# Ledger of designs, part 114: peptides against a protein of PDB entry 2QAS

Target 1, 120 residues: chain A of PDB entry 2QAS
Amino acid sequence: PPEDLMQYEAMAQDALRGVVKAALKKAAAPGGLPEPHHLYITFKTKAAGVSGPQDLLSKYPDEMTIVLQHQYWDLAPGETFFSVTLKFGGQPKRLSVPYAALTRFYDPSVQFALQFSAPE

## One batch from the design tools (peptide; made by RFdiffusion4, then SolubleMPNN)

Design b2_p27_7_s1 (from b2_p27_7, 10 letters changed)
Fold by OpenDDE base, seed 5:
Structure b2_p27_7_s1 (fold): chain B 120 residues (1-120), chain A 27 residues (1-27)
Amino acid sequence: as target 1 above (120 residues)
Amino acid sequence: SALERAAAFVMPEGQSTATFAAPPVLP
């Protein structure tokens, strides 16, 4: 097949990552997500820029899914990554995840799903 | 599929994380 010098596939993927960023910005707004919306976000734990509790990330050596519904705090969606406080074993811990590390996005309330390729 | 499991998943109290080994099947 002909070579795509424009790299449209990559551009489309990046554009769709923008949906996740926008959704997280809505979630971070006062009042949070409108009920019953909530987010399942999966990412590669070994991807560049991912940071969090060492013991937790070691527990999930490949992928990790976080659920943003009732158990998250201080969600801060930046332009290239987001950070959030989550409970692990009942203890609040901070995670930072680049959008480039994402592999899945899902809102069960409306069955909206996205998938991405992410380097490990 | 992973998405089906996610849709039916109930997060235990006090936790915000889970993992799915299988890739999702988009609707």
Scores: peptide ipSAE 0.026, ipTM 0.532, DockQ to the pose 0.109
Fold by OpenDDE base, seed 2:
Structure b2_p27_7_s1 (fold): chain B 120 residues (1-120), chain A 27 residues (1-27)
Amino acid sequence: as target 1 above (120 residues)
Amino acid sequence: SALERAAAFVMPEGQSTATFAAPPVLP
């Protein structure tokens, strides 16, 4: 087969991860997401750049899912990662997750789903 | 392909989460 000098595969991957980033930027805007939109975000807890409470990440050594709907604060979607404060056991915890660490993105309100292969 | 590593689709009606991975661990 002919060589893909355009690198369409890489561009498509970047574009799809860009959807997550864009959605999080909408969520971080004043007023948050338009209701009833909310986000289920799954990521590899051991992926490079993931940071958060050691006890929490150690408890879930493979993947975990966070939900951004009613109980999240200080969502900060950067260019390569996002950070957010969530409550675990009633305690606020700060998580930082690179977009490259994501494995799933889901908005149940419109049943929109993304799946990613995330390297460690 | 790109779709093998990253895919976008609409889940079937009635689905509350993805069915292609381990159960989610929620906060």
Scores: peptide ipSAE 0.017, ipTM 0.520, DockQ to the pose 0.051; fails the geometry check
Fold by OpenDDE base, seed 4:
Structure b2_p27_7_s1 (fold): chain B 120 residues (1-120), chain A 27 residues (1-27)
Amino acid sequence: as target 1 above (120 residues)
Amino acid sequence: SALERAAAFVMPEGQSTATFAAPPVLP
């Protein structure tokens, strides 16, 4: 089959990453996500721009899934990355993830899922 | 390595108990 030099699939994925950004912006707004919506976000832990607790990132060297539902704080969805505070072992930890690092987005409440290819 | 390709599900305290299938470990 002919090679797609336009890279339409990648363009489409980038466009769909905008859905994640928009969803996170909704989550960051006053009142948070409308019940029962909540988000499962999977990302490549070694992707450029990813930052967070060293112990966690080391423990999960490829991909990690976080859940934004009951306890998350200071969700800040920027234009290229989002950051959020989550508790691990009772301790708040700050995590920053570029949208380009995402590999999966899922909202179980409505079974809405997106999958992305991300650099390793 | 297989470990480096492993995906993990991390549930912070007080998060969802909903069923979620983590990505499979890549060879």
Scores: peptide ipSAE 0.032, ipTM 0.565, DockQ to the pose 0.072; fails the geometry check
Fold by OpenDDE base, seed 1:
Structure b2_p27_7_s1 (fold): chain B 120 residues (1-120), chain A 27 residues (1-27)
Amino acid sequence: as target 1 above (120 residues)
Amino acid sequence: SALERAAAFVMPEGQSTATFAAPPVLP
């Protein structure tokens, strides 16, 4: 087949990452997500721009999933990354994740799933 | 495709992080 110099698949992936960003913005809005919506977000822990507790990231050297439902605070969805406070071992820690690092997004309430290819 | 319906999976209440040995099976 002819070579795709437009990189349409990558553009489509980026557009779908926009869905995650939009969903997180809804989650961060007053009142949070409408019940029973909640989010499972999987990302590559070694991807560029990922920041968080060293011990946690070391525990998950490939990828990890965070759940935004019961135990999350100060969700801040930026344009290129989002940050959120989660409790690890009972202690609140700040996690920062670029949207480009995402590999999976899932809302079990409606079984809505997105999959992404993320760079290392 | 990147957009699909996936089988529901459950995280115990109170947990914020997890990893899965195998990804959820997509129908």
Scores: peptide ipSAE 0.031, ipTM 0.605, DockQ to the pose 0.078

Design b2_p27_7_s2 (from b2_p27_7, 9 letters changed)
Fold by OpenDDE base, seed 2:
Structure b2_p27_7_s2 (fold): chain B 120 residues (1-120), chain A 27 residues (1-27)
Amino acid sequence: as target 1 above (120 residues)
Amino acid sequence: SALERAAAFVTPPGQSTATFAPPPVLP
């Protein structure tokens, strides 16, 4: 097959990751997501730039899924990563996840799903 | 390819159900 000098595959991947970023920005806006929308976000816990509680991340050495619905605070969707505060065991924990670390995105309310390849 | 994988897992609203592993870590 001919060489793709435009690198459409990479462009498409970036665009799809942009959907996640945009969704998180909507979630971070005043009023949050319109109900009943909520987000399941799966990411590689050892990916570069991922940061959070050591005990939590060590418990999930490969991937973990977080849910953004009712119990989340200070969601900050940046341009390259997002951060959010979630309560684990009743304690607030700050988690920072680069969009590049994402492997799955799902909104059960409308059954919208995305899957990504993420670096180790 | 990554494009093919992405296309395969883009599910429009109301079209399909999906399950994910590992299970969610809930507050």
Scores: peptide ipSAE 0.029, ipTM 0.586, DockQ to the pose 0.047
Fold by OpenDDE base, seed 1:
Structure b2_p27_7_s2 (fold): chain B 120 residues (1-120), chain A 27 residues (1-27)
Amino acid sequence: as target 1 above (120 residues)
Amino acid sequence: SALERAAAFVTPPGQSTATFAPPPVLP
């Protein structure tokens, strides 16, 4: 088959990642997500650009899933990554996750799910 | 097509792939 120099598949995947970004922007807006919507976000912890507590990331060497529902603060969805403060063991920790590092997005309230291929 | 392949990763309402998701890290 002809070589795809346009990388349409990658563009399509990026467009889907845009859904996550948009959802996070809604979550970060005043009032937060409309109940009962909440987000399960899974990402590769060793992906480039991922930043957070070393002990936490070391505990999850492959992937970890965070939940944005009731206990999250200062959600900042940027253009290439988002950051959020979550409490682990009662201590607030800041996580920064590039959208490119995402492997799964899920909203249980409506059973909406997205899957992505992230770099190893 | 590329779009069809990408769309295959979308689970519409009423369906769930959460059974294959890693356990969440909760506060």
Scores: peptide ipSAE 0.031, ipTM 0.592, DockQ to the pose 0.046
Fold by OpenDDE base, seed 5:
Structure b2_p27_7_s2 (fold): chain B 120 residues (1-120), chain A 27 residues (1-27)
Amino acid sequence: as target 1 above (120 residues)
Amino acid sequence: SALERAAAFVTPPGQSTATFAPPPVLP
């Protein structure tokens, strides 16, 4: 097949990841997400740049899904990654996840879903 | 391709509910 010098596939992937980034920025704004919107975010736990509690990430060696609804703090959506504080076993822990590590995004309130390929 | 998979998986409001794998880790 002809070579795509424009790399449209990569551009489209980045654009769709941009939806997640934009959604997280809305979630991080004062007042948070407008109810009933909330986010299910799945990511590869061993992807480059992923950082979090060692025991937790070891427990989920492939991927895990986090929920951003009522119990999250200090959501900081950067340009290449986001970080957030979540409670695991009652203890607050900081997660840092590059957008490139995402494999799924879902908002059940409106049944909006995206999926992505992510490197190991 | 990733584009094909992403485009095919996009679900507009009112259609199907996505299945989660692995199950969510709830705080």
Scores: peptide ipSAE 0.030, ipTM 0.570, DockQ to the pose 0.057
Fold by OpenDDE base, seed 4:
Structure b2_p27_7_s2 (fold): chain B 120 residues (1-120), chain A 27 residues (1-27)
Amino acid sequence: as target 1 above (120 residues)
Amino acid sequence: SALERAAAFVTPPGQSTATFAPPPVLP
């Protein structure tokens, strides 16, 4: 088959990461996501720029999925990364994830899914 | 591997986030 020298697939994936950012901005707005929408976000825990509880990240060295539904605080979707506070074992932990580290985005309420190639 | 992957589930009010191995297919 013909060789794609334009790398259209990569460009398309980068564009679709914008959907995740936009969705998180909706989630961060007052009132949060409209029910029943909630988000499954999977990312590479060792990707550059990932920051969070080292005990947790060390326990899951490949990928981790967080669910933004009821118990999340201070969601801050920035330009290149988002951060959010989640309670693990009752302790609030701040997690920062670059959009480039994402491998999957899923909203079960409408079965909307995106998959991305992220650096290993 | 499944052992290297995890899912942190945000539970209803009154419960803390729980971390589990992710299912093979998200619901």
Scores: peptide ipSAE 0.024, ipTM 0.553, DockQ to the pose 0.089

Design b2_p27_7_s3 (from b2_p27_7, 9 letters changed)
Fold by OpenDDE base, seed 4:
Structure b2_p27_7_s3 (fold): chain B 120 residues (1-120), chain A 27 residues (1-27)
Amino acid sequence: as target 1 above (120 residues)
Amino acid sequence: SALERAAAFVMPPGESTATFAPAPVLP
């Protein structure tokens, strides 16, 4: 079969990443996500643009999942990345994750899931 | 494909941060 020079697969993934961005924007809106919706977001910790507490990122050298349900603050979904404050050991830490670094998105409340190929 | 990977899966409940097994290779 011929090579896909249009890169449809990549375009489709980018479109689906837009779902994550939109969902996070809903979560960041006043009142947050409507219950019982909550988000499991998995990303490559070493992907370009990922930033956060060194100890945490070192603990999860490949991928880590954050759960946005009860313990998150100041969620800021930007155009290319989102940032959020999470508590680790009781201390608030800022995490910044490009959408391109995502590998999984899941909302258990409705079993909606997305998987992505992300660069290492 | 992207659509093939957009499939429901079960993720165990836990704390705000966790690690899970690598994503399965989908057809």
Scores: peptide ipSAE 0.035, ipTM 0.591, DockQ to the pose 0.077
Fold by OpenDDE base, seed 2:
Structure b2_p27_7_s3 (fold): chain B 120 residues (1-120), chain A 27 residues (1-27)
Amino acid sequence: as target 1 above (120 residues)
Amino acid sequence: SALERAAAFVMPPGESTATFAPAPVLP
């Protein structure tokens, strides 16, 4: 087959990562996401730029999924990463995740899903 | 493609959660 010199797949992935960023920005707006929308976000815990509770990240050395629905605070979606406060074991912890570390995105309310390749 | 992969994971009506391989680790 002919060689894709445009690298359309890579461009498409970048564009779709933009969907996640945009969704998080909506979630961070006053009032949060319009109900019943909520987000399942899966990422590689060892990816560059990921930071969070050491014990938690050590416990889950490959991937983990966070849920942004009722129990999250101070969601801050930046241009290259987002940060959010979540409760783990009842304690609030700050987590920072680059969009490049994401592997899966899902909104059950409308059954919308995305999958991404992420660094090891 | 990423779009094709996304389409493959769209859940059918009636489902409220998605299952991934490997299964995600929830906090």
Scores: peptide ipSAE 0.024, ipTM 0.551, DockQ to the pose 0.035
Fold by OpenDDE base, seed 1:
Structure b2_p27_7_s3 (fold): chain B 120 residues (1-120), chain A 27 residues (1-27)
Amino acid sequence: as target 1 above (120 residues)
Amino acid sequence: SALERAAAFVMPPGESTATFAPAPVLP
């Protein structure tokens, strides 16, 4: 097949990841997400750029899902990654996740789902 | 293809991302 010098596949993936970024920006805005919208975000815990508590990441050596509904704070959706504070075992933990590390995005309220290939 | 590796869809009723990855313990 002809050589793709435009990198269309990467463009398509980035476009879809852009939906996640946009959704997170809505979630971070004043007032948060309009109810009943809430977000399930799954990511590869060993992907480059992922950072968080060692014990937590060790517990989920492959991937983990976080829920952004009621118990999250200081959501900061950047251009390449987002950061958020969640409570695990009652303790606040800061997670930073590149959008490139995402494997799934889900909003149960409308059953909207996205899935991605993420680097190992 | 690009769509095979990244896709958007509406999940069937009763399904959730929990079937694909573990979820953290929420307070």
Scores: peptide ipSAE 0.030, ipTM 0.575, DockQ to the pose 0.059
Fold by OpenDDE base, seed 5:
Structure b2_p27_7_s3 (fold): chain B 120 residues (1-120), chain A 27 residues (1-27)
Amino acid sequence: as target 1 above (120 residues)
Amino acid sequence: SALERAAAFVMPPGESTATFAPAPVLP
């Protein structure tokens, strides 16, 4: 097969990561996401830049999915990563996830899904 | 492809965190 020196696939994935960032910025805006939209976000827990509660990350050593619907606070979507407060064991904990660590994005309200490759 | 329409990508009720297979099952 011919070699793609332009690396179109990588460029396309990076562009689509922008959709996730934009969606999170909508979610972080006053009023949050418009009902019934909510987000399932899957990421590699050991990827560079991922930080969060030790017990939570230990429970999910490969990948984990978080749901942004009703139980999240202080969502802060930056340019390269987002952070959010989630309840774990009844306690609020801060999670930080680079967009590069994402493997899947899903909005079940409209069945919109994206897949990404992520570093190990 | 990176863009999909998936129906079988659902977290169990009552949970806020979980793990899923890399690819959802599509009808």
Scores: peptide ipSAE 0.037, ipTM 0.599, DockQ to the pose 0.083

Design b2_p27_7_s4 (from b2_p27_7, 8 letters changed)
Fold by OpenDDE base, seed 2:
Structure b2_p27_7_s4 (fold): chain B 120 residues (1-120), chain A 27 residues (1-27)
Amino acid sequence: as target 1 above (120 residues)
Amino acid sequence: SALERAAAFVMPAGQSTATFAPPPVLP
């Protein structure tokens, strides 16, 4: 097949990652997401730039899914990564996840889903 | 590829339908 010198696949992937970023920015705005929207975010726990509780990340050595719905705090969607505070075992923990580490994004309320390749 | 996987969920009208959800780690 002909060589794709434009690298459309990579460009499309980046654009779709932008959807996640935009969705998180909506979630971080005052009032949060419009109900009933909520987000399932799956990421590779060992990807570069991922940080969080060592015990939690060790428990999920490949990937994990977090849910942003009712119990999340200080969501900060940056340009290259987002951070958020979630409770695990009743204790608040801070997670920082580069968008490049994402493998799945899902909003069950409208069954909107995206999948991505992520660093090993 | 990522494009192929993503494209499988994105419909022309800006909608997508998924029949699965990854298992969450809940608070």
Scores: peptide ipSAE 0.025, ipTM 0.534, DockQ to the pose 0.045
Fold by OpenDDE base, seed 5:
Structure b2_p27_7_s4 (fold): chain B 120 residues (1-120), chain A 27 residues (1-27)
Amino acid sequence: as target 1 above (120 residues)
Amino acid sequence: SALERAAAFVMPAGQSTATFAPPPVLP
C-alpha cells in the first residue's frame, strides 16, 4: 500500500483531541458548561503523564471514566494535559491527564462521542 | 485507529453519535 507522507491519520487524531481540549476550556470558563452539557472522559490510567491518587489509579489499572458535571473543581485545561480536582471517598484529589491518554470522550446530553487510541 | 473509530459513527452533518458510555467513577 502507498505510504502516506502527509500523515493524515495523525493530523485527524490531533484535531479530534483538540475538540476535547476546547470542550474542557469551555467547561473551565466562568459559569462552566451550559446546562445540560456534561462530560464523560475515559483515559488509560497507566499512560505516560497521568498523575493522581496512587490508590485510586491502582484500583483502576487499565482505564477509568470520570464525569465532569457538578462535583469538580479547579479545572485547568492546558495545552497538552488537563488537571482537575475531584472527590474520591469524600476527599478532594487532583488528577492530571494528558490529552494523549484519552480513549473516549462523551457528552450524553447531545450524544456526542469521540474515540481515541492511547499510548501505554 | 482513532480516525477509524470516529468515522464508524459519524452521522450526516458531521455529528458523532454513540449510545454507550463506559461507567464512570462518580465523585
Scores: peptide ipSAE 0.032, ipTM 0.547, DockQ to the pose 0.045
Fold by OpenDDE base, seed 3:
Structure b2_p27_7_s4 (fold): chain B 120 residues (1-120), chain A 27 residues (1-27)
Amino acid sequence: as target 1 above (120 residues)
Amino acid sequence: SALERAAAFVMPAGQSTATFAPPPVLP
């Protein structure tokens, strides 16, 4: 087969990562996500740029999923990564995740799912 | 399918935000 020097598949995957970014921007807007929308976001915990409480990341040494529905704060979706505050054992913890680290995105309210390949 | 695998993962009752290991890969 002909060699793809344009890397169209990679560009398409990046565009799909843009869907996650856009969804998080909606979630970060005043009022949050419109009910019943909520997000399951899975990422590689050892990927470059991932930052968070060490005890939490140690508990999930490969991948972990966070759920953004009602109990999330200060969601900040940047251009290359997002950060969010979640409570663990009642204590707020800041988590920072590059979009490149994502492996799954799911909104069960409309059964919308995306899968990604994320390098370590 | 990816959708089927995602649908198999359910957040525990009573939680609105949580963390989990990803769901297992289905055959």
Scores: peptide ipSAE 0.028, ipTM 0.580, DockQ to the pose 0.151
Fold by OpenDDE base, seed 1:
Structure b2_p27_7_s4 (fold): chain B 120 residues (1-120), chain A 27 residues (1-27)
Amino acid sequence: as target 1 above (120 residues)
Amino acid sequence: SALERAAAFVMPAGQSTATFAPPPVLP
């Protein structure tokens, strides 16, 4: 097949990652997400730019899914990554996840799902 | 839907939209 010099696949992926960013910005706005919307976000834990508690990331050496519904705080959706505080084992932990590290996004309330290729 | 239309323009190997079963309960 012809060589794609435009990298359309990557463009499409980036555009769809923008949906996640936009959704997170809505989630971070006053009042949070409109019920019953909530977000399942899966990401590669070893991807560049991912940061969080060592023990937590070690527990999930490949990828991890977090849920943004009720128990999340200080969601900060930046331009290239988002940060959020979640409780693990009852203790608040800060996670920072580049959008490029995402592999899955899901809103069960409307069964909206996205799938991404993320760097290893 | 708009999502379905968008997905139609992505090459099969690089589709970023999909239908998933509900995610498993987090541990």
Scores: peptide ipSAE 0.023, ipTM 0.505, DockQ to the pose 0.023

Design b2_p27_8_s1 (from b2_p27_8, 8 letters changed)
Fold by OpenDDE base, seed 3:
Structure b2_p27_8_s1 (fold): chain B 120 residues (1-120), chain A 27 residues (1-27)
Amino acid sequence: as target 1 above (120 residues)
Amino acid sequence: SSIGPAPTPEELALAREQTRALMEQLI
């Protein structure tokens, strides 16, 4: 077989992270996610580019899972990271997460799940 | 709740399997 100098397999793997970005863009559109879809997003809290409340991130030193269902605001899915406002202890907090920091994506409504390797 | 529990072993297994299945679409 001929040599693949394009590294198509690696590109395809990276493209799967694009599913999360696309899903978040749908969630950020007017009206939000169509019921009953909701998203569980797990990420490495110490990964480069992760930003959020110090007290919260300290409580989850390795990984943290956020739920985007009913209580989230100002979701802004960028090209390399997304940011969102969530309530922790009744207080709104801003969280910014690069897509590269993600380790799991799950929509339990249709049992769609993806796993990613995330460097720190 | 804004924070969910860590993925269960079963959820991780599902994620690994679905990811693998998608990759097997490649030739």
Scores: peptide ipSAE 0.222, ipTM 0.814, DockQ to the pose 0.648
Fold by OpenDDE base, seed 4:
Structure b2_p27_8_s1 (fold): chain B 120 residues (1-120), chain A 27 residues (1-27)
Amino acid sequence: as target 1 above (120 residues)
Amino acid sequence: SSIGPAPTPEELALAREQTRALMEQLI
């Protein structure tokens, strides 16, 4: 097959990451997500731009999945990354994750799922 | 805890399939 010098697949992947951004923006809006929607987000913890509790990130050296359903605060979806406060071990912790670090997005309420290739 | 379980093989398969299906509409 001919060589794709445009990298269309990568472009498409980036476009699909936009779905996650949009979903998070909905979640951050007043009232949050419409029930029963909630989000499972998996990301590479060592990806560039990932920031959070050192002890937590060290515990998950490859990937970590967070759940945005009942216990999250101050969700701030930016243009390149989102930040959110979550409870880990009962303690509120701030986590910042670039969209580019995501490897999975899942809404079990409607079984909508996306998979991404995320570089370290 | 706000940490979710790692995705199951089934969930990963679903994610791959759905993503692939979407991609097929584009390429």
Scores: peptide ipSAE 0.225, ipTM 0.817, DockQ to the pose 0.685
Fold by OpenDDE base, seed 1:
Order: structure tokens, then sequence, then C-alpha cells
Structure b2_p27_8_s1 (fold): chain B 120 residues (1-120), chain A 27 residues (1-27)
């Protein structure tokens, strides 16, 4: 078969990452997510563009999962990445994660889940 | 805390299946 120079499959996969972005935008809106919706987001901690507390990221050298339920602040879902303030060890820390770094998205309230290939 | 557990095998299977199904609908 002819080579797909358009990389349609990759584009489609990237489009699915838009679900995460849209969900985060809903979460960032006034009132937050409608109960009981909450989000589990897994990402590669060493992916390009990931930034956060060095001690935390060092603790999770491969990937980690954050929970956006009731303990997050200043969620800012940008077009290419989102940032959020979470408390680790009782201290507020800012985390910035490109959507491209995501490997899993999950809303257990309705068992909606997505899996993504992410750069190492 | 805001750190969640790693996805379980069941959760990964669900994610894989749902992603696959959506991809098939897109093309």
Amino acid sequence: as target 1 above (120 residues)
Amino acid sequence: SSIGPAPTPEELALAREQTRALMEQLI
C-alpha cells in the first residue's frame, strides 16, 4: 500500500488528546467539574516540556498519575499544555504538562478512559 | 494526596479498548 505521508492515524490520535484538553477546560471553568466527575491523568515525567518540582519528578522517573478531584488550584489548560497547582507533602507546587506527554486519561465516575502513546 | 495510583491492568485494558473503538469510528 502507498505510504501515508499525511500521517492520518497520528493526527487522529492527537485529536483524541483534545478530549483531555476539553475536559480540563471544563474543570477550569467556574464551578469546576460536575459531580461526581473527576480526572486521573497519567503522563511521562521525562517528556519534553514537563516541568514541576524536581524532588517529585525524580521520585517518579517514568510516569506518574495526578488526580484532579477536589484538591487542585489554578488549573490553566492551555492549547499545548496545562498547568495546575497541587499539594505534595503539604506544600503547593506548580506542575506543567504538555498534552503530548499524556499516556492515560480516566474518569472513573463514568469509566471513560483513553490511552495515548507518549514520547520517552 | 493528588498523586494517584498507577493504572491497573483492567484500567489499561479499558483505555486501550475505548481508544481503539474511537479510532475505528474516526476512519
Scores: peptide ipSAE 0.232, ipTM 0.817, DockQ to the pose 0.686
Fold by OpenDDE base, seed 2:
Structure b2_p27_8_s1 (fold): chain B 120 residues (1-120), chain A 27 residues (1-27)
Amino acid sequence: as target 1 above (120 residues)
Amino acid sequence: SSIGPAPTPEELALAREQTRALMEQLI
C-alpha cells in the first residue's frame, strides 16, 4: 500500500480529541450540560502534563476515570488541557489533564463513545 | 479511532464515590 505522507490518521485523531474539548466547553458554559448528558473521561495518570493530588494519582497508577455530572467545580477547558475540581472522600481535588492523555470519552445518555491511543 | 466500551463496574464505583460527597453535603 502507498505511504501516507499526509498522516490522515493523526489528523483524524486530533479532530476526535477536538470533540472532547468541545464537549467540555459546553459543560463549562453557563447552565452546564443539557440534561441528561454527562461525561465519563478516562486518561493515563502518568502521561506528560497530567497533574493532581499525589494520593489520587498513586491510587490510580495507570488510568483514571472521572465523571462530570452532579459534582464538579471550576471546569476550565483550555486549548490543550482542561482542569476541574472534583471531590474524593469528601475533599476537593484539582486535576489538570491534557487532551492528549485521554484514552476514553463516554456520554451514557446517548451512548456516545470515543477511544484514543495515549502515551504509555 | 474507535468506539469505546461502556464504563466498567469499577468505573461506576468511582463515579459513585465522586457523587457520594454530594449526598453527604445534603445531610
Scores: peptide ipSAE 0.184, ipTM 0.722, DockQ to the pose 0.029

